# Designs tried in a protein design run: peptides against a protein of PDB entry 9GMZ. Part 20

Target 1, 343 residues: chain A of PDB entry 9GMZ
Amino acid sequence: TGFPLELLTRPATERLAYFENYTVAHPRLKEVYEILMRTIAEPAGASFIFVYGASGVGKTTLRLRVEQKLTELALPKLESDRARVPVVGIEAIAPESRYFNWKEYYTRALITLEEPLIDHKFDYGVRGISRDNFGKINVESKVVAPALRRALENALIHRHPDVFFVDEAQHFGKVASGYKLQDQLDCLKSLANMTGILHCLLGTYELLTFRNLSGQLSRRSVDIHFRRYCADSPEDVQAFKSVLLTFQQHLPLAETPNLVDHWEYFYERTLGCIGTLKDWLKRVLSDALDREATTITLKDLQKRALSVAQCQKMFKEIQEGERQLSETEADVQNLRSALGLGA

## One batch from the design tools (peptide; made by RFdiffusion4, then SolubleMPNN)

Design b1_p9_3_s2 (from b1_p9_3, 7 letters changed)
Fold by OpenDDE base, seed 2:
Structure b1_p9_3_s2 (fold): chain B 343 residues (1-343), chain A 9 residues (1-9)
Amino acid sequence: as target 1 above (343 residues)
Amino acid sequence: LQPIESSIA
């Protein structure tokens, strides 16, 4: 099944929005989604979930689909419990300064947790946190980070989300010393422990550094590797081609472009990352719609492709992350061998 | 080669 043919008579904005909202349930996304949903439902004493993988693999898409599903599953309970929020999702922002801004983090988390649609007034017990006439939270500049933390702890306890998502969580690691990274992880761990709320950190392979720095976090964390498709795997190549076939059928154009015949070029410029592929196709579709084009050509694709230099940089970052995972598996095997546990 | 369904079940 392709896009609704009625879209061809619709404005370019509606055609683009259709493709933007369209998600291919590719094998890796489905696998990680099922693991993540199961882990959220049955955390088994875990306080953290780490979802790591290449930039552009589709982690934000995964988060948004899980947030949607958790919201849908919670709807019957939300009618009776007007204080409950089913899920909270924030994106960690790279600090402008060399130091992570906890005050900004807590403020954003509070603003996100207190959606305008929540009629249930919550008293944070903190002076300088108020709601405006539109129900939006305002945090005065005088409110200090420890007070914002207490407000967030109380809000998380009261709203009791099934999970707290932090996307781009590698930005917590942009602190110049391993010690400061550990302090940040201990701060997050303390927040999860004090609230009883499961935290899911999504990010790049830099999140592996977080896992390795805290042996105590390791005991209370579930790890989920969101893998890219690899060109050396026939099954992965077939899955990647199937994604291209699906996208070509869901591009709202008069003539279906043949993306599958160019699969190697798509792979070269996406490194097997479906988010990168979708973003590329979105840019090309936008350009085609602006020109009232009937289809997408290879020339249109080339105009919006990542440069070879960008792909080479991204590939080095992926290879380093994949190497660190392989070393960890080898270290476990070496530990087993050293303990006299047979391989 | 088959298309992938959009539904994450």
Scores: peptide ipSAE 0.142, ipTM 0.846, DockQ to the pose 0.505
Fold by OpenDDE base, seed 5:
Structure b1_p9_3_s2 (fold): chain B 343 residues (1-343), chain A 9 residues (1-9)
Amino acid sequence: as target 1 above (343 residues)
Amino acid sequence: LQPIESSIA
């Protein structure tokens, strides 16, 4: 089934919003979703989940779908426990300075956890944290990071989410010396331990640095690799073509574009990353809707494609991440062989 | 070649 045909008579904004909200349940997304949902339900003493993969693979889409599902599953319990928040998700921001801004992180986490619509209000026990007339959390500039941390710890304990999501979590590591990165990891570990709340960090292959720096986190973490589709795998090529076929049916245009015939060009400019593909198609759809076009052409695709130079840079970052993982897998096999456990 | 389901949940 394709898009609702009634969309062809709707405003461009509604047609674009349909495609923006549309998600393809592609095999890699489904696999990672099932692993993540199972791990959240049965963490088995884990305090962290690491979800890593290429930029544009679809990690934010994964997070949003898990947040939706956890919310739906919690609805019957929320009637009896009005203090509970089923899930909380934030995006880590790249610091403007050489240091991660913990004060901003705690403030954003508190604002997200304590949404204006929540009926059961919480006393933070911290002077300078209040709600405005609209129920929005206000944090005065005088409130220091240790006080915000205590407020967040208390709020997480009181609201008891099944998981705390941090998207773009590689931003915890980007600016720190190795010593400062360890302090940040210890801070996150302490927050998870003090609250008893499972933390899920989503990010690029730069998250592998977190795994390598903390042998203690590795024992209390579950690792999930969100892989891209590889052109050297016939199964991955078929899955990628099936994604293109699905997107072409869900573009709200009068004439269905043939995306599948251009699969190699789509692969070249997305590196098998479905998020990158969706964002490209969104840009092209927006341009087509602005022109009141009946379809999209190869020329329309070319105008909004990533440059070859951008793709080459992204591919180098992917290859380095995939190499590090392959070396880790080889090291495990070498260790097993050296222990006499066989292959 | 078949289309993929639009929903995970």
Scores: peptide ipSAE 0.150, ipTM 0.853, DockQ to the pose 0.558
Fold by OpenDDE base, seed 4:
Structure b1_p9_3_s2 (fold): chain B 343 residues (1-343), chain A 9 residues (1-9)
Amino acid sequence: as target 1 above (343 residues)
Amino acid sequence: LQPIESSIA
């Protein structure tokens, strides 16, 4: 199955939007989606889910598809419970300053919880938080971070989402010199404990630092590794080629480009990360549509490819993350010795 | 080689 052929007569904006909204259910995405959905349904006393993997592996796509599915599944219950929000998802922003901006984080979380379509007005119990005439939350500049935290705790309790998503969660680790990453984790742990809401942190392999810093979080967390496709695995190469074939059929162009014949070049410039691949193809499709081109060429791909230097940097970060997840025999022996089990 | 026909959601 390919794109709807009627798109060829549609504006470039509609053709691009089709491809942007199109998601390939590739094996790793499907596996992680099923694990994540099951874990949200049955958290077994977990307060956290950590989803970690390479930048551009598809974590944001995973989040958005889970948010969509949880919303769809909740619709019958929302008719009776007008206060409920089924899911909330935010992206953590890299701080411009040396400190993580908790005030901004709490404000963004509150704004996301208060979608204008929610008829049930909630009193946050905090002065300087109001709704405008359009139902949008207004937070006065005088409202301090501890008050915003209490407002968010109350909102999460009242709206009772099945999960709170935080994308790019490695940005919590960008703490100024002298602040402990532990204090950030204790803040998140306290928010999850006070609200009873399951938190899902999605991010790079830098999230492993969070996992390893708190034995208490580790006991209350489920870990999900979103792996890239590896060129040394024949099965992974076959899956990656299958993704290229699928995208090839879903590019709304008059002539189907042959992406599969260039699979090694696509692998070289994406490192087996399907999100990176999709974003590359979006840029190339946009350029092709702007030129009213009938197809995509290798030259068009090369124009929007990541540089070799960018790929080398990204690959070094991936290798370090994959190395941290590889349990060495020495690590097992050290743990066994420390536990008094012997070698 | 086969296309991935399944969608997620």
Scores: peptide ipSAE 0.156, ipTM 0.855, DockQ to the pose 0.555
Fold by OpenDDE base, seed 3:
Structure b1_p9_3_s2 (fold): chain B 343 residues (1-343), chain A 9 residues (1-9)
Amino acid sequence: as target 1 above (343 residues)
Amino acid sequence: LQPIESSIA
């Protein structure tokens, strides 16, 4: 089924919002979703989940869908345990400086953790953290990072989420030296250990560097590779075309655009990343709605496409990440063979 | 070619 036809008579804002909220359950998203949900349900002593893949592959969409599902599954229990938060998700911010701002991270995490339960007061045991009558958390500037950490630890223990998501987690790695990255990972590890809360870090292939730096994290982590669609795979091409077909049916336009006929151009400018594709189509849809256009043309697509230079840069980053994974897999296989273990 | 049914909410 396509979009609700009644949307054609609705304001452009509602038509755009429909498409923004629409999610295609494409094969890679479904696969990673199922693995992630299973891993959250049965972490088997893991403290971390690493979800890595290309920028724009759909990691944020994955997170949001998992957060929604975990919330839905928890609803019956939340009636009896009003202190519980089923899931918490934050986005890591790229530091403006060479130093990661832990104070800001803890503050954002604490705010996000407490927002869903605005009516339920919690004593953080830390002076300078308060909640107003509207449930808004206020953190005084005098509160130091160690105190904010303790407040977050206490809040995580009390709220007991099934998982703590950190999106754009590669931003932890934007430090001047590998040693500082290790220290940051040790801080995250310590937080997970102290709270008993499973942490899921979502990010680019730069997260592989995180996994490799801490031999202790690797032993307590589950890795999930969120792959793009590859043009050299007939199955992946078919899946990508099916995504285009689905999107064209869900664009709330009077005339259904033929996106599938342009699949190669869509692939060229998205590198098989469905998030990048969706964001491109959102921009094009917005432009079309602003013009009261009946459909989307190739010229409309071209106007909002990533440049070839941007795609070339993104592709190099993807190739390096995919290469690093392939080398790691080969190294494991070589080690197994050298040990006399079967493939 | 078939559309992908949204099974993920």
Scores: peptide ipSAE 0.150, ipTM 0.852, DockQ to the pose 0.562

Design b1_p9_3_s3 (from b1_p9_3, 7 letters changed)
Fold by OpenDDE base, seed 5:
Structure b1_p9_3_s3 (fold): chain B 343 residues (1-343), chain A 9 residues (1-9)
Amino acid sequence: as target 1 above (343 residues)
Amino acid sequence: LKPIESYIE
């Protein structure tokens, strides 16, 4: 079934919000979701989950859906344990400097973990961390990173989330030296170990550098590759077309646009990344709603498409990431063969 | 070609 037809009489804001909130359970998203949910439920001694894939593949959508589901599953327990937070998710900020800002990270984590709606207010015993009258955490500028870390450790222990999500986690890797990257990873590892909280790092293929640099993290991590759809795979092309078909049915317009007939153009400008596709369609839908248009046209799509130059850049970044994975897989096979474990 | 089910029922 498509969108609720009643939306056609609703304000443009509601029509747009419907599409924004609509998530297609496309095969790759479903697969990664199932693996991630299972891994969170049964981490088997893992302290980390790495979810890596192309920019715009849908990692943030995955995170949000998992956060929602974990929250829903925790509701019965939260009635009895008002201190508990079922899940916490933050986005790592790209450092303005050559170094990752741990102070900002800890601050954002604390603010996110300590939502105003939590009934049980905890005093972290750190001067300069307070709550306002609305229960929102305020962190004074004088609070140093080690104190914020201790506060976050205490918060994570007290709130005991099933997982701590860090989106755009490749930003931890933006450090001037390999040693500093190792120090960052050891810091994260220590945080996970001290709190007993499973950490899920979502990011680009740059996260593979973290996997390779820390043999200790590798031993305590689960890796999840969130793949894009590839045009060289008939199954992936079919899935991508099915996503287009689904989106065209869920665009709250009077006339259903034919997106599927333009699948090659959509693929060219999204590289098989469904997040990029959804964002493109959102922009086009917004423009159509602003014009009170009955449908969207190819010209409307073209106006909001990524440029060929942008797509070429994104594709090079994807190819490099996919190459690194393929080399790693080949290295594993070579290692197995060398060990006398059949290929 | 078939539509894909929504992730939220």
Scores: peptide ipSAE 0.070, ipTM 0.797, DockQ to the pose 0.664
Fold by OpenDDE base, seed 4:
Structure b1_p9_3_s3 (fold): chain B 343 residues (1-343), chain A 9 residues (1-9)
Amino acid sequence: as target 1 above (343 residues)
Amino acid sequence: LKPIESYIE
């Protein structure tokens, strides 16, 4: 089944919105989705979930689909518990300064947790936090980070989400000179412990640094690797082609483009990352709709492709991340020797 | 919100 043919008579904005909101349940996304949903339902004493993978693999799509599903599952309970928020999700922002801005993080988390439409209003117990006439949270500039943290702790306890998502969580690793990355981890760990709320950090392979820095976090964390599709795997190539086939049927154009015949070019410029592919196709679709074009050509694809230099840089970052996840026999032997287990 | 759609094999 393709896109609704009625879209061909609709405005370009509606046609683009259709494709933007369309999600292919590709094998890796489905697998990680099922693991993540199960882990959220049964955390088994875990305080953290780490979801790591290449930039553009689809982590934000995963988060949004899990947030949607958790919200849908909670609806019957929310009628009786008007204070509850089933899930909260934020994106960590890259600091403009040399250090992570905790004040901004706490403020954004509070604003996201306190939707204006929530009937049960909560008092944070912190002076300088208020609601406007529209129910939106306002935080005065004079409110300091420790007070915002206490407000967030209280709000998380009161709203009791099943999970707190932090997307682009590698940005917690941006510490100023003289600060330890360990202090950031201890801060996050303390927040999870004080609230009893499960935290899910989504990010690049830079999150592996967080995973490995604290043995105590490692014991209370679940790891989920969101892999890209690899060209050396026939099964992965088939899955990637199936994604292209699905997208070509869901592009709201008068003539269905043949994307599958160009699968190698799509792979070259996406590195097997479906998020990168979707974003590329979205840009190309937008250009085609602006020109009232009936289809997409290879020339249209080339105009919006990542450069070879960008792909080479991204691929080096992926290879380093995949290498760090490959346990060598030497690493196992070193661990066994350090434990006093014979070779 | 749209659910996850199946891919075509």
Scores: peptide ipSAE 0.038, ipTM 0.726, DockQ to the pose 0.154
Fold by OpenDDE base, seed 1:
Structure b1_p9_3_s3 (fold): chain B 343 residues (1-343), chain A 9 residues (1-9)
Amino acid sequence: as target 1 above (343 residues)
Amino acid sequence: LKPIESYIE
């Protein structure tokens, strides 16, 4: 099983779009997907889910697939409840200053929650929030953050999504002081509590630092570690090779490239992160389609590879994150042992 | 080595 052969006669844009939309259900993605879907369905009093892992591991792909599935599952209910939105997902923006821009966050969340597929115009009672002719929300510059928060709270209550996703959520932690970080955590906690909406924060290992600052959030949070494939694990290497085999069958090229034979090079330049691998292959595919090439070569791969210096930097960040998790696991084990909770 | 199933049927 591979790509539809009819794609070979289609425009380069359609061939590229096929590969962009293609998702390999690799073992760790499937595992994290199942855990996340189950946790969303049965949060057991949790107000937060933290999904953390390396940059390029595939967190955005995970989010998009969960959003798609939640939307699909909600379709029968949406016919009866036209006000409901099944899921809302935003990306947190890196602060330009030492302060997180809550006004921008609330604006983006409100705009995303009020996408035009919803016939029911709700008046949020906030002056300076309007809808255009397409039903898209417009927020006037004069609207202050507290008013936008109230509008978002009302929108979340009215639309009642099963989950609110925040991607790149490590950006909440990029503040000037620990006190301001606590205020941000309290703000998020208050938003989740006031709306009754489950929040899922996806991000890098920097989310661990953010999570550890609030003992109250930790009690109401579920943690999901989205791990990369490790070269020291034979099972992980086999899974990574299987991903390469699958991608080579789904590259819409006349001649199937042999990616598997270069698995070590792919591992070296992706660090076992499948998102990084997919993005790399997408760039190489785009170049091949632009040239009307029948296949891709090692030279084509090398042209779009991350540099060794980029990989070394990314690997250092991964090692620090994995170390922090290992220490946390050891601390939990030590705490359990100290409490007389035997292994 | 076996291919992995896709989320796209």
Scores: peptide ipSAE 0.122, ipTM 0.809, DockQ to the pose 0.669
Fold by OpenDDE base, seed 3:
Structure b1_p9_3_s3 (fold): chain B 343 residues (1-343), chain A 9 residues (1-9)
Amino acid sequence: as target 1 above (343 residues)
Amino acid sequence: LKPIESYIE
């Protein structure tokens, strides 16, 4: 199985879009996907799901696939309930200022909830929120954050999504020195409690700091670790090679490149993160298509690789996150042993 | 949206 051969006669933009939209169902993605889907279906009183893992592990891909699946599952009900939105997903923006911009967050969330395809118009009861002729929400600059929050709460209650996704959620933690990350978590907790909507926060290992700050959130949260592939695991190496094999078959080029023979170099420059791998291959594919090349070479890969310095920085961040999790696992085991619960 | 493609074992 490979890319549709007709793509070789199509414009470079279509060939690139094919690969961009292509997703390999690698083992870690399948595992986390299944856990996340089950948790959304049966939250068991949880208000939060935390999905954490290395940058470039594939969390955004996971989110988009879950959003797709939840939408597909909801379609039969959406015909009868035109007010319902099955899922909402937003990416948190890194604040330019020392403070997270809640006004911008609420505005973006409202805009996302009220896409033009929703026929059922909702009155937010907030002056300065309107729809244009295309049904797009416009928020006037005069609308204050507390009013936008109330509008979002009302919209979430009215639209009843099965989950509210926040991608890059580590950006909530980028608070100025002296401001408590706790205040941001309390704000999110309050939003989840007021709406009854399950929140899923996806982010880097920086999200682990959120778990330590709120012992009350921990009781109402489900944690999902999206692990990278590790070179010290034969099974993980095999899975990583399988991903390379799959990608080489789905690069819409006249000659299939041999990626698998370079697996160690791919591992060195991705740290076992499939998102990083995919983004690298997208860049290389784009360059190849621009040159009307029949294949990609090792030299083409090297031109678009992350530098060793970038990989070393990313690896340190991963090791710190993995260490914190290992310590937590050891603490759980120690607690079990102390309780007389066998290992 | 495209379906998830299986990896080759």
Scores: peptide ipSAE 0.037, ipTM 0.721, DockQ to the pose 0.155; fails the geometry check

